# Peptides against a protein of PDB entry 3B8E, part 50

Target 1, 230 residues: chain A of PDB entry 3B8E
Amino acid sequence: PFLIFIIANIPLPLGTVTILCIDLGTDMVPAISLAYEQAESDIMKRQPRNPKTDKLVNEQLISMAYGQIGMIQALGGFFTYFVILAENGFLPIHLLGLRVNWDDRWINDVEDSYGQQWTYEQRKIVEFTCHTPFFVTIVVVQWADLVICKTRRNSVFQQGMKNKILIFGLFEETALAAFLSYCPGMGVALRMYPLKPTWWFCAFPYSLLIFVYDEVRKLIIRRRPGGWVE

## One batch from the design tools (peptide; made by RFdiffusion4, then SolubleMPNN)

Design b1_p12_8_s3 (from b1_p12_8, 9 letters changed)
Fold by OpenDDE base, seed 1:
Structure b1_p12_8_s3 (fold): chain B 230 residues (1-230), chain A 12 residues (1-12)
Amino acid sequence: as target 1 above (230 residues)
Amino acid sequence: LPPLEEALKLVL
C-alpha cells in the first residue's frame, strides 16, 4: 500500500490506525493459529526429514508463497480503494498525483473526474471512508489465507475445518472488523467511518483468487513432487 | 491530521 502511495502520489488508501489494527489485531491471531496447526500437523506426519535442507527449501517456498499472497491481498485492498473513490467521482487515473492538492487544507475546490469540486472536509470524509473498507478487505482475504494455510500439500477439501484456533482467529478478526466498522465514535477516534455491508463482498473475488491460486499451487506440487513450486 | 498520521504519511 505504502509504496504505491509514494510512487503514484495518490490519496492515502489506508490509515495508520488501520495498519496497526491489521498488524496487531488481524495478523497476530491468524499467525498463532497457523503456528499451532502446523505444529499439530507436523507432530502427526513428520517422518524424520533432514532438518537443515528440508527446512530451508520449505521456508523459502513458504516465504515466496506468502509474498505472492500478500501482493494479492494488497491488490484487493487497492481494488476496494479505487472502487470507492470511483463511486465518489474520482477515477483511478485522476488520483495519480492528486495527493498534494488532496492533503492541502487550503484547497477547497479539488475537482473530481466529473468536474465536481470537493472541499477539504469532503475529501477527508471520502478518504476515511476508504480506510475501513480497505481494512475489511484485508480481513476477508485473510480468511482465504487462513483456510489455505491449513493444508501444506493437500487440498483444503481433504482436510476438514477441525482447527478450533483457526476458527477462533476467523471470528476474532471478523469481530474486530465489525467493531471498528460499526461501533459509534470509531470515525472520530480512529478515522474509520461506518462501512456499508455491501463492501464486505468487494473482497470476495480476491479471497477466491487467493484460494484458487493456492489450490492450483498445491495441485502442481502434488503432480510434480520436487518442482520449483513446492 | 494528528501528529502520528502526519508522521505516517511520511512513512506510508
Scores: peptide ipSAE 0.005, ipTM 0.367, DockQ to the pose 0.028; fails the geometry check
Fold by OpenDDE base, seed 5:
Structure b1_p12_8_s3 (fold): chain B 230 residues (1-230), chain A 12 residues (1-12)
Amino acid sequence: as target 1 above (230 residues)
Amino acid sequence: LPPLEEALKLVL
C-alpha cells in the first residue's frame, strides 16, 4: 500500500493502525491453527524426495504461490477502496496525484469527478470510511487463504475441515473485524468508521478467486507429479 | 513475509 500510495499519490487506502490490527489481531490465531493441521492423506503415496534439492525447489514454489496470493489480496483491498471512493464521487483516475491537496487542511474546495467540492473534514471522513472496508476485505480474503493453507497438494474437499482450531480462528478474526468495525469509539481511537453490512460482500469475488486459483494449482500438481507448480 | 504482509507492503 505504501508503494502505491507513494507512486500514485492517492489518498491513504489503509492506515498504519489498521495494518497493526491485521498483523497482531487477525493473523495470529489463524497462523497458530495451521500448526494443528493433520498430515495430508496422500503423504505415504509420494515418491521419496531428495532432502537437499527438492526442499529448496519446494520453498521457492511455495514462496511464489504465496506471493501471488498476496497480490490477489492487495487487489481485493484496492478494489473495495476504489468502489467506495467512486460511490462518493471520486473516480480512480481522479485519485491519481490527489494526495497533496487531499491531505492539505487549508484546502476546503477539493473537487470530485463531478465538480462537487469537499472540505478537509468531509475528505477525512470518506478516507477513514475506506480504512474499515479495506480491513474487512483483507479478513474475508484471509478466509480463503487460511482454508487453502490446510494442504499443499490435496483438495480442501479431500482433506476436509477437521481442524477445530482453524475453524475457531476463522470465527475469531471475523468477530474481531466486526468489533473493530462497529464498536462505539473505534472511529476516534483507531480512525475506523462503521461499515455498511453490504461492504462485507465486496471481497467475496476475490476470496473465491483465491480458492479457485489454489484448487486449480493443486489439481495440476496431482495430474502432473514433479511439475514446476508443485 | 506472510502473503498478507507482502500484499500490504505492495498496497501500503
Scores: peptide ipSAE 0.007, ipTM 0.445, DockQ to the pose 0.031; fails the geometry check
Fold by OpenDDE base, seed 4:
Structure b1_p12_8_s3 (fold): chain B 230 residues (1-230), chain A 12 residues (1-12)
Amino acid sequence: as target 1 above (230 residues)
Amino acid sequence: LPPLEEALKLVL
C-alpha cells in the first residue's frame, strides 16, 4: 500500500495504525494458524526424500503463494479505496500526484474530478473514511485465505486443532474489524471512521477471486502432480 | 501523527 502511495503520490489509502492492526492483530493469528498447519502437515511427518531440495521447494512455493495472496489482498484494499474516492468525486486518474496538495492544510480549494472544491478538513474526512473500509476489506479477504487453508485436504483428523485456530482467527479478525470500525472514539484515536455495512460487501468479489484462484491452483496441482505450481 | 505512526506509514 505505502509503495503505491509513494510512487503514485495518491492520498494515503491506509493509515499506519490500521496497518499495524493488520500486521499485528489480523495477520498474526492466521500466520500462527498456518505455522501450526505446516507443523501438523504430513509433509513435515514425511522425512523429505531430499531434505535440502524438498524443503527449499516447499518454502519457495509457500512464499510465492503467500506473496501472491498478499498482492491480491492489496489489490482488494486499493479497489475499495478507489471506489470510495470515486464515489466522493475523485476518479483514480485524478488522484495521481494529488498527495502534495491533498496533505497541504493551507490549500482549501483542491478540486475533485468534477470541479468541486474540497477543504483540508473535508479531504481528511474522506481519507479517514477510506482507512476503515480498506482495513475491513483486508479482513474480509483474509477470511478467504483462512477458508482456503481449512480446505487443504491434509489428514482430516489433524484438521481439528487447525480448524479451531482458524475459526479463532476468523473470529478475532472479525471482532477486531468490528471494534475498530464501530467503537466510540476510534475515529479520533485511530482515524478510523465508522463504516456503513455496505462497505463490508465491497471485498466479497476479491474474496471470491482468491477462493477461485486457490481452487484452480489446487485443481492444476491435482491434474499435474509434480508441476511448478506445487 | 506520532513519530511511530509516521514511521509505520512509511513502511507499510
Scores: peptide ipSAE 0.007, ipTM 0.370, DockQ to the pose 0.027; fails the geometry check
Fold by OpenDDE base, seed 3:
Structure b1_p12_8_s3 (fold): chain B 230 residues (1-230), chain A 12 residues (1-12)
Amino acid sequence: as target 1 above (230 residues)
Amino acid sequence: LPPLEEALKLVL
């Protein structure tokens, strides 16, 4: 998120408190839950891996997969951000370089893409209105990420949802997202304004995309063992 | 922005 904020000089997409809530709140229990995931059903059918060659390849491929998933997650969040700002009169192209004037408290006449003037207070309201949906978008995308991380090669449908701690993690992150989005005072404390329920669905296409991407990847790995996609 | 929020904006 921040790299794009710096490079594009756009209004802040996601508050840092919100990011802390992701890293410490939503990701912690899921990450712990993965440590308790059952071994893939095919691990015991594989010949003993060569500990020197097979670990390095697998670590590189995991790193690449997580890097790709992380990019899709960021794209999902930014999509939600751009949709909200566009609905409030700020088209994506107009946001480029706008941060300097956006964050200036003395400029009360920042124009949107339609020539409407926005006061500093109004701009901050719309910015903070973006934080909660961006956060929820990340949580919804993380559902897919957590589910696909259950296995490296087997389909989730083959492995099943046997890890109760992982299931608990999915409920915990969702409950936390709901709490932060709807609890009174979160707008003041965390700059997370209440979310319209419709914004929960904005991330679903991206969550589905991640799921499909990983299932296709795993399918390719199963059909072409030792390929570059592993 | 709180100092932590400003710092995290620099990292994220």
Scores: peptide ipSAE 0.007, ipTM 0.392, DockQ to the pose 0.029; fails the geometry check

Design b1_p12_8_s4 (from b1_p12_8, 8 letters changed)
Fold by OpenDDE base, seed 4:
Structure b1_p12_8_s4 (fold): chain B 230 residues (1-230), chain A 12 residues (1-12)
Amino acid sequence: as target 1 above (230 residues)
Amino acid sequence: VPSLEEALKLVL
């Protein structure tokens, strides 16, 4: 998100404080919970890894986690961001290069895509209105990310949701997201304004997409062991 | 920073 903010010079889609809340607040407990995931049902049928040659985390896992899933996650967040700004009169094309004027407090006549002028205060309200739904979108997508990370090869339906700590992590991150979104004073403290409950559903297609993608990937791995998708 | 009340008026 921040890279696109710099490259495209768009209004800030996700605040730095909000990013820290994701990394430290919403991601930490879920990530720790994966350490307590039950072994896959077939893991005991595999030969032990060679500790000299086989890494626990390989380049392929990194590429999947940060390359593919991370990109889908970012797309989900940006989709929510662009929808909110479009509903407020700022079409995606109009946002390109707008950052400089957007962040200038002395410019009170920034035009939207329809010629409506926006004061600095109004623009910052819209910006901070984007931060919360973007954050919530990330959390909702992270539900899918966490669930798919439970197993390497088995379907989630085959492995099941037996890890109580992982389930707790999902509730914790959701509760934290709700707290940060709706607790009085969060708009002042974190620049996270309350969102309509409908915005929680904006990420669901992306969460579903990640889930379906990973289930299909795992299905291919099960059907074709040693394939390029593994 | 805009007030929460102002934000709510724009979002609601």
Scores: peptide ipSAE 0.005, ipTM 0.398, DockQ to the pose 0.052
Fold by OpenDDE base, seed 1:
Structure b1_p12_8_s4 (fold): chain B 230 residues (1-230), chain A 12 residues (1-12)
Amino acid sequence: as target 1 above (230 residues)
Amino acid sequence: VPSLEEALKLVL
């Protein structure tokens, strides 16, 4: 998100506080929960892996998969950001290069895509309004990430949802997202303004995309053992 | 700092 902010010179899509809330609040409990995930039903039936060769291949492929998932997460966040700004009159193309004028306190006549002038305060309200839905989008996408990380090869439907700590992690991150989004004073304290409940659903296509992507990946692995997708 | 009311007016 921050790289695109710099490269495209768009208004800040995600604040530093929201990033910290993701890294410390929403990622830690899920990560810990994965340590308690039940082993795959077939894992004990596999021959011992070669610890030297099979580890390197798996690390590269895991890194690639997480890289791809991370890109889908970022796309989900940016999609939500662009939708909110478009609903407020700022089309994606108009946002390119706008940051300098957007962040200038002395410019109170920044025009949107429809010629409406926006004061600095109004622009900051809409910017901070984007931060919360972006954060929530990441949380909703992380639901899919957490679920898909339960298994390497088995479908989630085969493995099931037996890890109570993982379920707790999903509730915790959701509760944190709701707290940060709707608790009075969060707009002032964290620059996280409340969002319409409909914005929670904006991330669902991306969450589903990640889920489908991983299930397809796992299906390919099951059908073609030793392939480039393992 | 923009008020919550102003924020709600823009988003609602």
Scores: peptide ipSAE 0.005, ipTM 0.408, DockQ to the pose 0.058
Fold by OpenDDE base, seed 5:
Structure b1_p12_8_s4 (fold): chain B 230 residues (1-230), chain A 12 residues (1-12)
Amino acid sequence: as target 1 above (230 residues)
Amino acid sequence: VPSLEEALKLVL
Protein backbone atom coordinates (compact mmCIF):
# COMPACT_ATOMS: atom_id res chain seq x y z
CA PRO B 1 0.00 0.00 0.00
CA PHE B 2 2.67 2.53 0.98
CA LEU B 3 4.82 1.75 -2.07
CA ILE B 4 1.88 2.35 -4.43
CA PHE B 5 1.07 5.55 -2.52
CA ILE B 6 4.60 6.83 -3.28
CA ILE B 7 4.89 5.56 -6.89
CA ALA B 8 1.40 6.51 -8.13
CA ASN B 9 1.00 9.61 -5.88
CA ILE B 10 -2.53 8.55 -4.92
CA PRO B 11 -4.38 9.53 -1.71
CA LEU B 12 -3.16 7.39 1.22
CA PRO B 13 -5.02 4.03 0.98
CA LEU B 14 -3.90 2.63 4.35
CA GLY B 15 -2.67 4.73 7.27
CA THR B 16 0.35 3.96 9.44
CA VAL B 17 -1.93 3.40 12.44
CA THR B 18 -4.00 0.83 10.52
CA ILE B 19 -0.79 -0.97 9.47
CA LEU B 20 0.24 -1.14 13.13
CA CYS B 21 -3.19 -2.54 14.02
CA ILE B 22 -2.66 -5.33 11.46
CA ASP B 23 0.94 -6.15 12.43
CA LEU B 24 0.50 -5.94 16.21
CA GLY B 25 -3.23 -6.52 16.67
CA THR B 26 -4.82 -8.89 14.18
CA ASP B 27 -1.78 -10.99 13.14
CA MET B 28 -0.22 -11.90 16.51
CA VAL B 29 -2.66 -14.51 17.84
CA PRO B 30 -3.12 -16.17 14.42
CA ALA B 31 0.66 -16.43 13.93
CA ILE B 32 1.17 -17.98 17.39
CA SER B 33 -1.68 -20.43 16.72
CA LEU B 34 0.26 -22.05 13.85
CA ALA B 35 2.82 -23.31 16.39
CA TYR B 36 0.08 -25.57 17.78
CA GLU B 37 -0.97 -27.09 14.43
CA GLN B 38 -0.90 -30.89 14.28
CA ALA B 39 1.48 -32.71 11.97
CA GLU B 40 0.09 -33.68 8.58
CA SER B 41 -1.31 -37.23 8.42
CA ASP B 42 1.05 -38.20 5.57
CA ILE B 43 4.31 -36.94 7.17
CA MET B 44 5.64 -40.50 7.62
CA LYS B 45 5.11 -41.20 3.88
CA ARG B 46 7.47 -38.39 2.81
CA GLN B 47 11.15 -38.80 2.02
CA PRO B 48 13.46 -37.75 4.86
CA ARG B 49 14.99 -34.29 4.53
CA ASN B 50 18.67 -34.23 3.65
CA PRO B 51 20.11 -31.93 6.37
CA LYS B 52 23.11 -31.04 4.15
CA THR B 53 21.17 -29.91 1.05
CA ASP B 54 17.58 -29.20 2.05
CA LYS B 55 16.79 -25.92 3.78
CA LEU B 56 14.56 -26.00 6.86
CA VAL B 57 12.37 -23.32 5.29
CA ASN B 58 11.57 -23.89 1.63
CA GLU B 59 12.27 -20.76 -0.44
CA GLN B 60 9.40 -21.69 -2.76
CA LEU B 61 7.01 -21.72 0.20
CA ILE B 62 8.29 -18.29 1.29
CA SER B 63 7.91 -16.95 -2.25
CA MET B 64 4.33 -18.22 -2.43
CA ALA B 65 3.33 -17.04 1.05
CA TYR B 66 4.86 -13.56 0.92
CA GLY B 67 4.87 -12.98 -2.84
CA GLN B 68 1.77 -14.42 -4.50
CA ILE B 69 -0.61 -14.40 -1.52
CA GLY B 70 0.62 -10.95 -0.43
CA MET B 71 -0.13 -9.63 -3.92
CA ILE B 72 -3.69 -11.00 -3.78
CA GLN B 73 -4.15 -9.33 -0.36
CA ALA B 74 -2.93 -6.00 -1.71
CA LEU B 75 -5.20 -6.30 -4.76
CA GLY B 76 -8.18 -6.94 -2.48
CA GLY B 77 -7.42 -3.87 -0.38
CA PHE B 78 -6.88 -1.65 -3.41
CA PHE B 79 -10.08 -2.90 -5.03
CA THR B 80 -12.06 -1.82 -1.95
CA TYR B 81 -10.20 1.52 -1.90
CA PHE B 82 -10.90 2.26 -5.58
CA VAL B 83 -14.58 1.27 -5.30
CA ILE B 84 -15.14 3.64 -2.34
CA LEU B 85 -13.39 6.52 -4.08
CA ALA B 86 -15.27 5.86 -7.33
CA GLU B 87 -18.61 5.90 -5.46
CA ASN B 88 -17.56 9.32 -4.12
CA GLY B 89 -16.75 10.66 -7.61
CA PHE B 90 -13.01 9.86 -7.86
CA LEU B 91 -12.33 7.37 -10.66
CA PRO B 92 -9.03 5.39 -10.44
CA ILE B 93 -7.35 7.23 -13.33
CA HIS B 94 -8.13 10.61 -11.72
CA LEU B 95 -6.36 9.56 -8.49
CA LEU B 96 -2.98 9.22 -10.24
CA GLY B 97 -0.85 12.20 -9.21
CA LEU B 98 -3.68 13.71 -7.12
CA ARG B 99 -1.90 13.30 -3.73
CA VAL B 100 -0.10 16.66 -3.83
CA ASN B 101 -3.32 18.63 -4.16
CA TRP B 102 -5.27 16.15 -2.01
CA ASP B 103 -2.98 16.65 1.00
CA ASP B 104 -2.81 20.46 0.64
CA ARG B 105 -5.12 21.99 3.24
CA TRP B 106 -5.12 25.35 1.45
CA ILE B 107 -6.69 23.87 -1.70
CA ASN B 108 -10.44 23.59 -1.08
CA ASP B 109 -11.55 23.19 -4.70
CA VAL B 110 -10.02 19.85 -5.77
CA GLU B 111 -12.22 18.53 -8.57
CA ASP B 112 -13.41 14.94 -8.82
CA SER B 113 -13.94 13.03 -12.08
CA TYR B 114 -17.33 14.77 -12.53
CA GLY B 115 -16.17 18.35 -11.87
CA GLN B 116 -17.44 18.52 -8.28
CA GLN B 117 -15.24 20.52 -5.92
CA TRP B 118 -14.07 18.99 -2.64
CA THR B 119 -12.84 20.85 0.43
CA TYR B 120 -9.82 19.60 2.37
CA GLU B 121 -12.11 18.39 5.16
CA GLN B 122 -14.37 16.45 2.78
CA ARG B 123 -11.34 14.82 1.11
CA LYS B 124 -9.89 13.73 4.46
CA ILE B 125 -13.22 12.22 5.51
CA VAL B 126 -13.28 10.13 2.31
CA GLU B 127 -9.60 9.15 2.77
CA PHE B 128 -10.12 8.00 6.37
CA THR B 129 -13.29 6.21 5.29
CA CYS B 130 -11.09 4.16 2.93
CA HIS B 131 -8.63 3.17 5.70
CA THR B 132 -11.13 1.09 7.68
CA PRO B 133 -12.47 -0.97 4.73
CA PHE B 134 -8.89 -1.56 3.53
CA PHE B 135 -7.99 -2.84 7.01
CA VAL B 136 -11.11 -5.04 7.17
CA THR B 137 -10.34 -6.40 3.69
CA ILE B 138 -6.89 -7.49 4.91
CA VAL B 139 -8.45 -9.22 7.94
CA VAL B 140 -10.99 -11.10 5.78
CA VAL B 141 -8.23 -12.22 3.39
CA GLN B 142 -6.08 -13.26 6.38
CA TRP B 143 -8.79 -15.80 7.29
CA ALA B 144 -7.93 -17.69 4.12
CA ASP B 145 -4.17 -17.18 4.59
CA LEU B 146 -4.23 -18.60 8.10
CA VAL B 147 -6.33 -21.61 7.08
CA ILE B 148 -4.13 -22.49 4.07
CA CYS B 149 -0.97 -22.21 6.23
CA LYS B 150 -2.19 -25.17 8.34
CA THR B 151 -0.75 -27.64 5.82
CA ARG B 152 1.93 -27.87 3.14
CA ARG B 153 0.52 -30.77 1.15
CA ASN B 154 -2.73 -32.07 2.62
CA SER B 155 -6.03 -30.39 1.86
CA VAL B 156 -7.58 -28.41 4.72
CA PHE B 157 -10.47 -30.87 4.42
CA GLN B 158 -8.05 -33.74 5.13
CA GLN B 159 -6.32 -31.92 8.01
CA GLY B 160 -9.54 -30.52 9.48
CA MET B 161 -10.03 -27.59 11.88
CA LYS B 162 -8.81 -29.27 15.09
CA ASN B 163 -6.53 -26.45 16.27
CA LYS B 164 -8.71 -24.63 18.82
CA ILE B 165 -6.13 -21.85 19.23
CA LEU B 166 -6.29 -21.12 15.48
CA ILE B 167 -10.10 -20.99 15.64
CA PHE B 168 -9.82 -18.62 18.61
CA GLY B 169 -7.37 -16.48 16.61
CA LEU B 170 -9.87 -16.14 13.74
CA PHE B 171 -12.55 -14.94 16.17
CA GLU B 172 -10.13 -12.63 18.02
CA GLU B 173 -8.88 -10.87 14.87
CA THR B 174 -12.46 -10.46 13.62
CA ALA B 175 -13.66 -9.10 16.98
CA LEU B 176 -10.71 -6.69 17.11
CA ALA B 177 -11.45 -5.54 13.55
CA ALA B 178 -15.10 -4.92 14.48
CA PHE B 179 -14.05 -3.07 17.66
CA LEU B 180 -11.60 -0.80 15.83
CA SER B 181 -14.16 -0.16 13.07
CA TYR B 182 -17.27 0.58 15.16
CA CYS B 183 -16.23 1.64 18.68
CA PRO B 184 -17.10 5.30 19.37
CA GLY B 185 -14.05 7.57 19.28
CA MET B 186 -11.96 5.39 16.90
CA GLY B 187 -12.38 8.00 14.17
CA VAL B 188 -10.69 10.60 16.40
CA ALA B 189 -8.15 8.29 18.04
CA LEU B 190 -7.10 6.12 15.07
CA ARG B 191 -8.56 7.92 12.02
CA MET B 192 -10.70 4.81 11.47
CA TYR B 193 -14.21 5.82 10.52
CA PRO B 194 -17.02 3.23 10.67
CA LEU B 195 -17.93 1.37 7.49
CA LYS B 196 -21.20 -0.04 6.20
CA PRO B 197 -21.47 -3.77 7.05
CA THR B 198 -21.68 -4.52 3.30
CA TRP B 199 -17.98 -3.61 2.91
CA TRP B 200 -17.01 -6.75 4.86
CA PHE B 201 -18.28 -8.81 1.91
CA CYS B 202 -16.15 -6.92 -0.65
CA ALA B 203 -13.10 -9.01 0.34
CA PHE B 204 -14.83 -12.43 0.17
CA PRO B 205 -14.03 -13.11 -3.51
CA TYR B 206 -10.31 -12.56 -2.78
CA SER B 207 -10.42 -14.77 0.31
CA LEU B 208 -12.11 -17.49 -1.75
CA LEU B 209 -9.56 -17.03 -4.56
CA ILE B 210 -6.64 -17.57 -2.15
CA PHE B 211 -8.29 -20.65 -0.68
CA VAL B 212 -9.09 -22.21 -4.07
CA TYR B 213 -5.63 -21.35 -5.42
CA ASP B 214 -3.88 -23.05 -2.50
CA GLU B 215 -6.14 -26.13 -2.57
CA VAL B 216 -5.44 -26.53 -6.30
CA ARG B 217 -1.70 -26.09 -5.62
CA LYS B 218 -1.78 -28.76 -2.92
CA LEU B 219 -3.78 -31.07 -5.19
CA ILE B 220 -1.12 -30.72 -7.91
CA ILE B 221 1.65 -31.46 -5.35
CA ARG B 222 -0.17 -34.64 -4.24
CA ARG B 223 -0.64 -35.83 -7.84
CA ARG B 224 2.82 -34.81 -9.12
CA PRO B 225 5.43 -35.02 -6.32
CA GLY B 226 8.64 -33.10 -7.09
CA GLY B 227 6.98 -30.67 -9.50
CA TRP B 228 7.76 -26.93 -9.73
CA VAL B 229 4.67 -26.22 -7.59
CA GLU B 230 6.11 -27.94 -4.52
CA VAL A 1 -9.64 15.64 12.14
CA PRO A 2 -13.20 15.75 10.81
CA SER A 3 -15.99 14.86 13.20
CA LEU A 4 -17.83 11.53 13.04
CA GLU A 5 -21.06 13.40 12.33
CA GLU A 6 -19.54 15.08 9.27
CA ALA A 7 -18.15 11.75 8.10
CA LEU A 8 -21.56 10.09 8.40
CA LYS A 9 -23.23 12.86 6.38
CA LEU A 10 -20.87 12.26 3.46
CA VAL A 11 -20.54 8.47 3.46
CA LEU A 12 -23.81 7.00 4.82
Scores: peptide ipSAE 0.014, ipTM 0.460, DockQ to the pose 0.053
Fold by OpenDDE base, seed 3:
Structure b1_p12_8_s4 (fold): chain B 230 residues (1-230), chain A 12 residues (1-12)
Amino acid sequence: as target 1 above (230 residues)
Amino acid sequence: VPSLEEALKLVL
């Protein structure tokens, strides 16, 4: 989010406070919960790991965690951001380079894609209204990410949902997202204005995509051991 | 800071 904000000079899609809420609030308990995940049912059927050659974290795991899944999360958030801004008259192409004028308090006549003028206050309302559904989109995508991270090779349907701490993490991050979205004063404190409940569903296609992608990946790994997808 | 209600009216 922040890199695209700098490169494209678009209005801030996700506030610094909302990023902190993701990093400290919604990611912490889920990450801890993975430490308590049960071993895969087939782990004892594998040869012992060679501690000299086999790393606990390999390049493929890093690529999945930070490369592929992180990019899909960002795409989901940006999709929500662009939809909200488009509904408010700012088409994606018009947002390119707009940040400088958008953030200027003295410019009260920034035009949208339809020639409507927006005051600084009105622009900041729209910006802060984007922060909440972007945040919620990340949380909803994180549900799928956390679930797929339970196993390396086994399907989630084979592993099951036995980790009570992981289940608690899913409820905690969802409850936190609801609290930050709807608690009075969050707009002032966190620059997170409340969102329409329908925005919670905007990320569901992305969560489903991640889940299906990972299940297909795991299926390929099970059918073709030692492939490049492992 | 615009009210929550004003923010919702802009996005809805």
Scores: peptide ipSAE 0.014, ipTM 0.463, DockQ to the pose 0.065

## One batch from the design tools (peptide; made by RFdiffusion4, then SolubleMPNN)

Design b1_p13_1_s1 (from b1_p13_1, 12 letters changed)
Fold by OpenDDE base, seed 1:
Structure b1_p13_1_s1 (fold): chain B 230 residues (1-230), chain A 13 residues (1-13)
Amino acid sequence: as target 1 above (230 residues)
Amino acid sequence: DELEKLLEELLKS
């Protein structure tokens, strides 16, 4: 997300506070929950035959999977960001290179894609309106990520939702997202303006995409053990 | 605000 912000020179899609809330609030409890996840029945039975090669292959696969999931998360966040800005008159093409003028408090006549002029305050309200749904999008996508990370090879349908800590983590991050989205004063305090409830559903296609992708990946691994996907 | 300012400075550099 940050790389696209730098390269495209677009208005900031995700504030520092939201980044901190993601890193410290939403990622920590799930990460801990995964550490306490009961070992998948198949993982414990197979001692690594070659700890060096099997570890490297596993690390590469995990790195690729997390890289792909992270890319889908970023795409989901940016999709939400672009939709909100487009609804406010800023088409994605118009946002390219706009950051310099967007962040200049002395420029109060920044034009949108339709020629409407926006004051600095109005622009910042729209920017901060993007922060909340971007954050919520990440949280919703993380639901799928956490669920799929419970298993290495088996489907979620086979492993089930046995980890109470993971379930608690999902509720905690959802409660945090709801609190940050709807608590009065969050717009001023955290630069997170209230989220329209319908925006929670904007992330669901990406969450589903991650879920389907991982289930397909796991299905391929199960059908072709030792393949390139493994 | 300071962290945002720092990020903005990093982005301007």
Scores: peptide ipSAE 0.013, ipTM 0.366, DockQ to the pose 0.027; fails the geometry check
Fold by OpenDDE base, seed 3:
Structure b1_p13_1_s1 (fold): chain B 230 residues (1-230), chain A 13 residues (1-13)
Amino acid sequence: as target 1 above (230 residues)
Amino acid sequence: DELEKLLEELLKS
């Protein structure tokens, strides 16, 4: 989020405190939960790892986690951000380069895409209104991400949802998201204004996209072992 | 809040 904020010079999509909540709150428990996932049914049929040539975490895993899936996750967050701003009169194209004027307290006549003037206070309300939905979008997308990380090759339908700790992780993420979104004082403390319940659904297409993408990938791996997709 | 303010100031410089 910050990289795009700097490069595109757009209003801040997500606050730093909110990012810390993602890193410490929503990512840790799910990551730990994966350590308790049962081995895939076919794991013992694989060749033993060569400790001289094979790494536990290889470049392919990194590419999948931080490249493809990470990009879908980021796109989901930014989609939500752009939708909220567009609903408030700021089309995505108009946001480019707007940061300087947006953050200037002395400019109280920043125009939206339709010529409506916005005071500094009004702009900051809209900005902070974006933080909560962006965060929630990340959490909703992480549901799919966590579920797909259960297995490398087998479908989720084959492996099942037997890991109770993973289920707890999903619950914890959701509970934290709800707490940060709706607990009184979070708007002031974290610059996360209350979220309309409808915005929870904005991320669902992206969660579905990740899920479908990974299931298709795993299907290809099962049908073509040793392919470039593995 | 202080960290956010600091980051904002750094981005403005």
Scores: peptide ipSAE 0.015, ipTM 0.391, DockQ to the pose 0.025
Fold by OpenDDE base, seed 5:
Structure b1_p13_1_s1 (fold): chain B 230 residues (1-230), chain A 13 residues (1-13)
Amino acid sequence: as target 1 above (230 residues)
Amino acid sequence: DELEKLLEELLKS
């Protein structure tokens, strides 16, 4: 997200405080939950792989898959960001190169895509209104990510949702997202303004996309053991 | 706020 902010010179889609809340608040409990996940039912049925060749290849493939999931998460956040700005009169094309004027407090006549002028304070309210939905989008997409990370090869439908710690992690992430979104004073303290409940649903297509992607990937791995997708 | 100000200063430089 930060690289796109620099390259495209768009208004900041995700605040630094929000990023810290993701990294420290939402990612830790899920990581701990995965440490207590039960072994896959099929792991013990397979012959040991060659530790010299197969381990390195698998680590690279896993790293690539998680990298792709991270990119889909970022795309979901940016989608939500662009939708909110578009609803407030700023079309995506108009945001390109706008950052310099957007962040200048002495410019109070920045025009949107429809010729409406925005003061610095009005622009910052809209920007901070985008930070919370971006965060919530990441949390909602992380629901799918956490569920799929339970297994490397088995479908979620085969392994099931037996890890109570994972369920607690999902609840904790959601509770944190709700707290940061709706608690009084968060707009001042964290620059996270309250959300309309409808914005929670903007991430659902991306969560579904990740889920489908991973299920298809796992299906291919099951049908072609030792293939390049594993 | 200080971190954001620092980042803003770095982006302006």
Scores: peptide ipSAE 0.016, ipTM 0.360, DockQ to the pose 0.025
Fold by OpenDDE base, seed 2:
Structure b1_p13_1_s1 (fold): chain B 230 residues (1-230), chain A 13 residues (1-13)
Amino acid sequence: as target 1 above (230 residues)
Amino acid sequence: DELEKLLEELLKS
């Protein structure tokens, strides 16, 4: 999110505090949960073909998969961001290069896509309105990410959700998201304004996309064991 | 607020 903010010079989609909440709060328990995930029955029975090359291939494939999932996750957040700004009169194309004027407190006549002028205060309200939904979008997408990361080859339907630690992590992550979104004072303290319940659903298409992507990937791996996708 | 200001300053450079 921050890289796109720099490159495109758009208003900041995700505040620093929300980023910290993701990195230090939201991701911690889920990451631990994944470490204790049950091994797939087939993984433990497979001998390494070549320990050196197989490890390297696996690391590359894991890196690629996580990179792709991370990209989809980021796209989900940005989608939410652009929807909110568009609803407030700022179309995505208009946001390009707008950051400098957006963040200047002395400019009180920044025009939206429809020629409406926005004061600095109004712009900051809209910006901070994006923070919470962006964060929640990440959390919702992470639900799918955590579920798919549980297994390497087996479908979620085959392996099941037996890890109580993972389930706990999902609840903890969700509870944190709800707390940050709806607890009084979060708007002032964390610049996370209250989230309309409808925004929780904005991430669902991306969660589904990640799920479908991984299930297809795993299906290919099962049909072609030892292929380049493994 | 301070961290955000610092980031903004870095981005302006």
Scores: peptide ipSAE 0.014, ipTM 0.369, DockQ to the pose 0.027; fails the geometry check

